# Designs tried in a protein design run: peptides against a protein of PDB entry 4GMN. Part 274

Target 1, 375 residues: chain A of PDB entry 4GMN
Amino acid sequence: RYANITLLALVTLASIGTDFQETLVKGNQGSRESPISAADEEWNGFDDADGDAMDVDQKSSSGEDQEEDYEEIDVKEDDEDDDDDSITSEMQADMERVVGADGTDDGDLEDLPTLRELIQTAVPQLIRLSNLPIDSDESLTIQSHALSALNNISWTISCLEFANGENANIHNAWYPTAKKIWRKTILPILEADSADLKLATQVTSLAWAVARVLHGETPTDGNPHRKFISLYHSSKQQAGGNSNSIEEPEDPFQGLGVKCIGVVGSLAHDPAPIEVNREVGVFLVTLLRQSNNVPPAEIVEALNQLFDIYGDEELACDKEVFWKDGFLKHLEEFLPKMRTLTKGIDKRTQPELRTRADEALLNLGRFVQYKKKHA

## One batch from the design tools (peptide; made by RFdiffusion4, then SolubleMPNN)

Design b2_p26_8_s4 (from b2_p26_8, 18 letters changed)
Fold by OpenDDE base, seed 5:
Structure b2_p26_8_s4 (fold): chain B 375 residues (1-375), chain A 26 residues (1-26)
Amino acid sequence: as target 1 above (375 residues)
Amino acid sequence: SDLEEIRRTVREYQRFLAQQQLEASR
């Protein structure tokens, strides 16, 4: 009886996190697509005050319009409007306020009662559940659902803008809780060294969501970046052996490899220790050198992480890692390989992967040019 | 509301955890 109530609570908390994410996505879709596409923002470089607009002469290569008559397969989306009315009017109103609110600095969630209850009441219980002794299949199920709920809540919060003091009240409420998730849920599971790739994928997804908010302020105790790099390599060794590969997720960007890259990239941001940044930067650049054996989605993520980490020339990591370790040369040498890789992705079978690879290729060209100008 | 049901479920869960801690301490 109580186990069913616990499971129902966890499923409901996981659904709330998803519903909030969807509401934030829909709120942002009025401006730009999915929160994953927020990472696909064209890297505009830092505006040098000297407004030499790079006239990228769009030489309109008049490629001949081969009108391939795509038969519109009228996939009747049966709009099963299963209006899963799980989004309460209070939850929706909280999400609308989060999307529209000028950051009030007070750290007070008085105006966000649902989000406050999730952060202050639900998350501390989910952390406790994720730390229960694993002694039964039921305790494993409870842990998995607790991790899923923490993941969905953490991802939702990580989709909020916190730059320029936006959503400062939410950031201030979440920040200590995010550190608690890291120290009490993520680190203990990573230290248990479980061969369970499902659990590893769940904890890595949660770690990415948490690290997307904490960045370089993520607790560095026990060198977690090395654990995720080791997990990345271990996952590649296991996939090569037994044909009971955990079905690679249909979405290439939901793979454990991509998640590991996302975590370590986020951990390497300022104010991360320079040695953490260096180890991550070397790992990411090494993936580009080995690109023939790396899934395209992992290359896209590794590039985006490199742009975000090393975009700012005022940061200590630019001088002490990027320039000192000669990363520009590796990015420049990778540019023709990226063009080949991107062209090899079929637009019909993998449209998202192709779009994100095209964007990452454009950004790589711009980034290399930017860094050459600032050399 | 689903929020009241969630708050109820979370409270019932907190009671369950408190009860389990009391049972494990016996």
Scores: peptide ipSAE 0.020, ipTM 0.553, DockQ to the pose 0.018
Fold by OpenDDE base, seed 1:
Structure b2_p26_8_s4 (fold): chain B 375 residues (1-375), chain A 26 residues (1-26)
Amino acid sequence: as target 1 above (375 residues)
Amino acid sequence: SDLEEIRRTVREYQRFLAQQQLEASR
């Protein structure tokens, strides 16, 4: 495990160095037209083909989860909205905060020096490069490569198990950096409301990778979930008009619609504000109701997100959203539609999509039965 | 200039990569 993380971090850093070097060479040559080489295969995580079907094993292990009092390191957000020149001083202060966080034993990456240096040295510089003023095709290309690099790093980390205190050292080292990526890279680009679908796709991929670790602890300032829901709807309106020009990714799970669902689903987990959870939950359930017009991969992702968000009955969102808004009825009514949808997927042409749809159908049946017993 | 900063960052990554490759080879 650790050897693979170290190797992947090194490969990612090598990619960053290559992509930036190529951009500098192209910018100096004034040749606008060289297609971004097909090496923009964003590493979209490990295909852990181990779909751990939520084995809702009713092991009532009454483990007294000791609420380890995570002392909220009160990172005083000095909301110094200071002007354009401040990015260098803030980044230096932020690098000093990321480097000068005295490694309490909980965040120590002593055994992972390559990953430590990637988080502490590379990521802050990538955040800066993603925030450069866009004044040229060169600066736009640098932003794109910085976002791709941040995406690859963030996806790599998001594929680690953090449940039950596993990899706590990596989690604790990543968590402040992930919040920084969210606030300094993702939010500003979402607020700019660019019509650039490529940029929107890159930012959404990065946002999903970051939100897969932060979940409901992802900063909710500015209601970013509404921006991703809006982006989802806007992307569908554009695809309906120009069926010929958006190369639908060969992988149905790499589509912008799936990525938007993944982001908003992750944002809606506890301890997210109940209104954020409600708006996302209503969005996801509405996709199921409209499933005849929704790609199967988006339905699979929306189901998985609904299971993860509402799987725990002890959470406030179960009572205040799931039961109050009558989601169970919608899931029950969707079961026969999901069976039809799944059977309509050709196992020969789309084997992965069919497998994931078969799993999501099984989980939907189990989830509905679970919720009916706890009603 | 932003271009000079980008060039600095690329050089820092190249140095870091070279160091990490030397450490991984020991």
Scores: peptide ipSAE 0.020, ipTM 0.535, DockQ to the pose 0.019
Fold by OpenDDE base, seed 3:
Structure b2_p26_8_s4 (fold): chain B 375 residues (1-375), chain A 26 residues (1-26)
Amino acid sequence: as target 1 above (375 residues)
Amino acid sequence: SDLEEIRRTVREYQRFLAQQQLEASR
C-alpha cells in the first residue's frame, strides 16, 4: 500500500522535473537568440533604369461575396486540461523570474515557489527513498524512480547559468542539497559495487548533473573519479562480450561512456586535488590516443572536458598537470585524427553529433593555438 | 493538483516513517 503511493509520488516528481527541464530548455533557447548582429548588408540599390511601362486600365471585376457560413463548431472546452496548464504556468513564471532576476546573493527562493518546493521539500524525500534498504524488486523500483526524479531535478538546475554570480540565490540553495545528494545517494550506490548497469547508468547520470554544479568542490571522499573511470572501462568490456545490446540510447550523448566522462571531467575542475585532476586528465588524453576504438560522442565530451579543465593558465592544474604531463603534444597529434573522425560523421543521419564534432574540432584547433602561445 | 497530491503523499510517508522509528525505538 505505502509502496504504491510512494511509487506514484515518485513518478509524478519525475514528470514535474522533466516538464521543468523542458521549460528551462525552451526559455534558454529563446534567450540564446544571439543578437543577429544586423550585418549592414548594404543593399546595393541597383540603379535599374526608367522603363515607362504602360497604364493598362484593367477593370475591377466585382467578385461576389460568397458568405461561407462558418458553422461555429462548439468545441466544448473539456475543463479537464486546466490543471496541467496551471503547473506549467507556475513553472514558466518561475523560469521568467530566474532569467530576469539580477543575482541576489541571498539563498532565498521566496520568488521561486516551484523550484523552492523541488529543492526543499521533494529532494530530501527522494534522497531518503533512494537510501531505503533494497530487499525486494519493489524497493529496487522505488530506488530507480527516486533516482530518476533526482536526476531530472538536478539536470534542470544544472542547466542554469551560475557564472559571474548569476542565479546566486538558486546556487546557494542548491549547493548544500547537491552535496547531500552526492554523499547520501551517489556515494553509497557507487560503494555497493553493483553489477547492475541500469542502476550504474542512473547514478552516473545523477552524478553528472550534480557535478556540473559542484565541479571540483564535489566531495572527493573515497576517490569517486576512480569509480567512474572503472565503470567506464567495465562498460566497454561488457559491450564487447555479450551481444545483449543494452539498447544503446538513440542519442549518442546519453550513453554511459559519455556520462562517465562528463562526471570525471566535472570532478577534475579547480579546486579539485591535483592528483584527482591528473588521473582524470590522463584518462581523457588516453581516450584521444585510443580514439579509433572510442565512440565519437565520447571523444566530443572528452575534448570539451579537457578545454574546460585546462582553459585557464592561472590554475594550478595548468602547470602541474597540463604542461608537466605533456598534454599539448597529445592534443596536437589528435588534431588530424579529429578532422578525419568529424568528416566521417554523416550529417544526414547524425546531424547533432556532426555539429558537436565540428565545434569540438574548431575548439581543439583554437585551444592548441592558445596553449602554444602560452608555452 | 499533482503537486498537492505529492505533498500529501510525502506527508503520509513521513508520518509512516516516523511511526516505524517510534516502534523500532520501543
Scores: peptide ipSAE 0.019, ipTM 0.543, DockQ to the pose 0.016
Fold by OpenDDE base, seed 4:
Structure b2_p26_8_s4 (fold): chain B 375 residues (1-375), chain A 26 residues (1-26)
Amino acid sequence: as target 1 above (375 residues)
Amino acid sequence: SDLEEIRRTVREYQRFLAQQQLEASR
């Protein structure tokens, strides 16, 4: 009886977290940029006010535009009235307010009652359920569902813009809860040193979602970045040995390697300790040096993390790590390899991976030029 | 609503935890 009620609650919480994410994505599709595409924003560098127009002589080689007659496939929107009444009117109203919210500085969620109940009422229960002793297949199932629900909620919140004081009320309400998830759910599971790659993937996904909001303010107790780097290496060793490859996710960006890179990259941001930043930066640059043996999606993620960590020259990590450890040379030496890697991705079979690799290549060129100008 | 069901389930779970704590304290 209790187990069934708990399982039902966890499934419902995981569903609500998904429905919130879908509603956020749909709400943002009315504005051109999906929040998932915030990582796909072209890194424009810092606005160098001295716009010396590099006349890139676009010698338009007139390649014959074969007008491939895109037959307008009239996708009949079959209005299947899927009365999937899953999204409550309260949830829709909360999501509309989140997308439109002028950031009030008060961590008050008075105007966001559904989100408030998820953060204040549901998350503390999910944290407790994720920490139950594993003594049965049922307790393992409960932990997995609790982690799934925490993941969906945390990812949804991590897709909100918090730059420039945007959504400050949500940030201020979430921030102490995110730290609780980190300390009470993520760290204990990482310390248990389980050989369960499924559990490791769930915890790493949750850790990435939490770290995307906390960044360098993520608790550094017990050097969690080293645990995720170790997990990255361990996952590569297991994939090379036994043909019980966990089916590589169809999406190359959902792999455990990408998730590990995303976590450690997020942990390395200012105000992270310089030694944490250095260890992560060296790890990421080492992936680029070894790129022939690294999946393209992991290279894309490692590049994006390097741009985000070392984009600001005013940060202590720029002088004490980026310049001191000679990262620019490694990035410059990687440019021709990245061009080859990106060209090797088939646009027809892996369109998303190709797009994100083309963007990361463009950003790498801009980043190297920027850093050379500011040397 | 699903939120009301969650709130109900969370309240039932909190009552269960409180009962278990009372039993463990005996």
Scores: peptide ipSAE 0.019, ipTM 0.547, DockQ to the pose 0.017; fails the geometry check

## One batch from the design tools (peptide; made by RFdiffusion4, then SolubleMPNN)

Design b2_p27_1_s2 (from b2_p27_1, 17 letters changed)
Fold by OpenDDE base, seed 5:
Structure b2_p27_1_s2 (fold): chain B 375 residues (1-375), chain A 27 residues (1-27)
Amino acid sequence: as target 1 above (375 residues)
Amino acid sequence: SEFHEESRRQTLRLSQERFKREVEAEK
């Protein structure tokens, strides 16, 4: 009886975290229908004045563009309105306030009672449940559901904007709880060194969500970045032998490798210790150098993490790691490989992976140019 | 930096889309 009630409560908390995320995504999409006046602030490209206008005679090769009539597959979004009545009217009101908080509402968590109860009441119980002694299949199930609920809540909160003091009340309430999740849930599971790749994937997803808020302020006790790097390598060794047992996630971006890269990238942000930053930076750059055997999604994530870590020239890691360890050369040498990799992704079968690879390629070009200008 | 603001917006969007799909795959 108590176990079934606990499981139901955990499933409900996981659903709540999901539905909250979906509403935040929808709310952020709705607010974008306000015309962001593209302030075409023309980023004034370098006036390198001298390039002789070679009149490239545009031979109008009238290639008959066969308009392939793309039959508009009317994917009826069966809006199966799964009326998952799981969202209380109070929760919906809290979600609307979080989405509608255009930076000016110094709103206390007093105005977010559902979010307050999630952080202050639910999360501490989920942490407790994730730390139960594993002595039965029931305790494993409880741990998995507790991790799923913590994951969904943590991911949802990690999608809030905290830059420029936005949502500072939520950030301030979440920050100590996020550190508690890290120390009480994530670290103990990582230290148990279980051969369970499912559990490793769950804890790594949670670790990424937590590290996306804590960044370089994530507790460095026990060198967690090295544990995730080791997990990355171990996951690659296992995938090569028994292709049958771990269903590779249908989504390339949901792989354990991508999650490991996301965690260690987030851990390496300022104010992380320079040696942590260096070890992560070297790991990420090494993936690019060895890209022939690395999944494209992991390359995309590794690039994005490198941009996020080293995009600010004022940070100590720019001088002490990026320039000192010669990362620019490796990024520049990777440009032609990235072009080949991106072109090798089929737009029809993997449209998202292609789009993200095209974006990462564009950003890599921009990043290399930026770094060359500031050299 | 201008690069950071564009990168953060893209990283947030990509992470939201990733999380949405994690949830859809767990259903």
Scores: peptide ipSAE 0.025, ipTM 0.639, DockQ to the pose 0.762
Fold by OpenDDE base, seed 2:
Structure b2_p27_1_s2 (fold): chain B 375 residues (1-375), chain A 27 residues (1-27)
Amino acid sequence: as target 1 above (375 residues)
Amino acid sequence: SEFHEESRRQTLRLSQERFKREVEAEK
């Protein structure tokens, strides 16, 4: 009885985190209607649809018109108008304020009561629930749902713009809570060294969301970057041996490998210790060198993390790691491999992966040119 | 998923805006 009420409350908190997210998306995006099927997906983050369509002058290579007879698959749009009006008028008003507010520098959430209650009331309870002794299937279920709720809330907040002092009030309110999630939820689970890949995936997703806000200010206690690198390697070894196919998620970017790369990449940002930055940078560059055995989605994420970490020449890591360890040469040598990899992705079967690989390839070319100019 | 585009659009935007600012600072 208490378990079911706790589970319902956790599912409701996870839903509120998702709805808060969708409302922030809808507030930043004008009129695009596509409903994401909400309920069971661990919400992994946000989509800024500012498609500044850079006219890539695709020089029309006149490939011959093979008239492939597209059989009109009559996709019955079952308009299940589940108007789950789950967005309370208060949540919508908070979202309109987040989108419209010139960020006041004070960590005051007086004007954001729903977000305040999520951060100050809900998250501390979720942290408590994620730390329950695992002594039953019920306690394991509670932990999983608490991690999912923390994940959705943390991802939502991590998708807010905090650059240039934007949303500073939210950032300042979240920052101590994010550190608490890291120290009280993430680190203890990582230290327990569980063979549970589901739990490892959940905690790694949460760690990525938290690290996307904390960056190099993420607590370095116990060298968590090495634990995530170890988890990355362990996940690759297990996928080869046991036919308990944890079905690779249909989305190649939801894989544990991608999540591990996202975490360690985020941890390596300034002001991370140079040693942490170096270990992560070497790990990421090594993935590119070994790209023949690395999933394309992990290559895309590793490239993006490298661009973020080393995109600023004023940072100590540029001189002490990027140039000193000769990363430019490895990136330049990877360009032709990335072109081949990207061209090998079928646009029909993996349109997102292809789009994201095309983007990462474009950025790799730009980044190599940039770094050569500033050499 | 829309999600993964934004994490990267922010990354890409930050990287591109850094590259733009630096390309502009050299002019």
Scores: peptide ipSAE 0.025, ipTM 0.599, DockQ to the pose 0.035; fails the geometry check
Fold by OpenDDE base, seed 4:
Structure b2_p27_1_s2 (fold): chain B 375 residues (1-375), chain A 27 residues (1-27)
Amino acid sequence: as target 1 above (375 residues)
Amino acid sequence: SEFHEESRRQTLRLSQERFKREVEAEK
């Protein structure tokens, strides 16, 4: 009973986190006409546990053929457009404010009560639930749902612009909570060294969302970048051995490999330690060199991370890593391979992957030209 | 999926916009 209520609450919090994102996206679309179709909510599916259908031997009682004249109840389809406006008017008002607010620098969320309650009340409980002792399938389910809710909330917040002091109030409110998620949820799960790829995927997704806000200010304790690099390699080794294909997500960009790249890329941003930056940079450049055996989506992500990490020539990592370790040469040598890779993606079957690859190819050309100008 | 796609589209947009801002600030 309590577990079912907890699960329902966690599912609801995960849904709210998704709805928040969709509405933030819709609110931001009011300024630019391209309908990014709200595509399909990949709800992380109910694993239909094969509930052993108890064969209730309903005995064959042969009750007679009463032809009940089903009067055609003209069910007026009241098109109750149950617009399942799961978004409360208060949530919508908060979202409209987030899109329009000149953020105060104090981390005050007085004008964002729903977001405040989400960050201050819900997230600390989700962190607690994600850290419960796993002693049952029920505890594992609770952890999974808590991670999903944290993931959705963290991703939503990570989609806000924080550059140039934008949304500074939200950033300042979220930042300590993001560090808490990292230290209390992500690190303990990564340290448990579980062979559970589902859990690894969930925690890596959450880690990426958190690291997209914290960047190089993500706690470096225990070298988490190396753990995610190791996880990347381990995931590739497992996919090659057991034909229990964890169904690679239909979206090539939802793969554990992409998520690992996203995490480590985000961790390598300034002000990350130069050695962390180097290890990540070498990892990413190595993926490009080995591109024949790397999924296109991972290449796209690795390129984007390289652009974000090394796009600023004033950063210490530009001189101490990018130039010192000769990354430009590897990017130049990869440019013709990227053209071939991108052209090999069918626009009809993988339109998004093709679009993202075309963009990454364009950016690679620009980035190489930029770096050559500043050599 | 959508959430991550949209998050990723926004991330890519933000990354692309950041990269554009960085490249444009140098012009």
Scores: peptide ipSAE 0.021, ipTM 0.578, DockQ to the pose 0.058; fails the geometry check
Fold by OpenDDE base, seed 1:
Structure b2_p27_1_s2 (fold): chain B 375 residues (1-375), chain A 27 residues (1-27)
Amino acid sequence: as target 1 above (375 residues)
Amino acid sequence: SEFHEESRRQTLRLSQERFKREVEAEK
């Protein structure tokens, strides 16, 4: 009984995290429709040019009226509008406020009660549940669902803009909690060195979501970047040997390899220790050099991470890593390979992967030009 | 930098779309 209630609560928390994300995505799409002010285009009346009606003689072919009495099977479309409107009016109101509010710098979430309860009440319990001793299949199930709920909440929050002090209240409330998730959930699971690829994928997804907010301020204790690099390499070795296809996720961007790249890239941002940045930067550049054996989605992610890490010349990592370790040369040498890779992706079968690769190729060209100008 | 603003907006959007699909695949 208690297990089923806990499971139901975890599933509900995971769904709430999803519904919040869907609402944020919808809200961000609406804000990009800047009302094109209907400029008063004076409807200059186009003159009615007298187009001669050509008299096409419709020959009346008298086809016989076979009234096939199609019995209207009154398929009651039970419009089960399962409007699983799982989005409560309170959740919707919180998301509308997050999209619309010039965030006050106060880490107070009084105006965001649902988000406050998620961060302050739910997440600490999920952290506890994710850290239970694994002694049964039930405890494994609870851990998995707690990780899923933490993942969904963390990803949703990581999709908010925090640049230039935007959503500062949410950032300030989330930041200590994100560090707690990292130290109490992610690190202990990574230290356990489990051969469970499902658990590794879940913790890596969560780690990416958390690291997308914390960036280089993510705790570097125990060198977690090396663990994710090791996990990346281990995942490649397993895929080559046993035809126990863990069904490669239909989405090439959901692969464990992409998630590992996303985590380590995020961990390497300023103010990360220069040696952490260097090890990650060398890893990412090495993927580009070995691109013939790397999935296109991982190449796209590795490029984006390199742009995000090294796109600012004022950062210490630009001088101490990017220029010092000669990354520009490797990016330049990769340009023709990226063009070939991108052109090889079928737009009909993999439209998203192609779009993402076209964007990454464009950005690679721009990035190389930018770096050459500031050399 | 001007490069960061355009890249970052794209990376965020694409990460949102990715996470949405991760959740849809768990249903």
Scores: peptide ipSAE 0.027, ipTM 0.641, DockQ to the pose 0.728

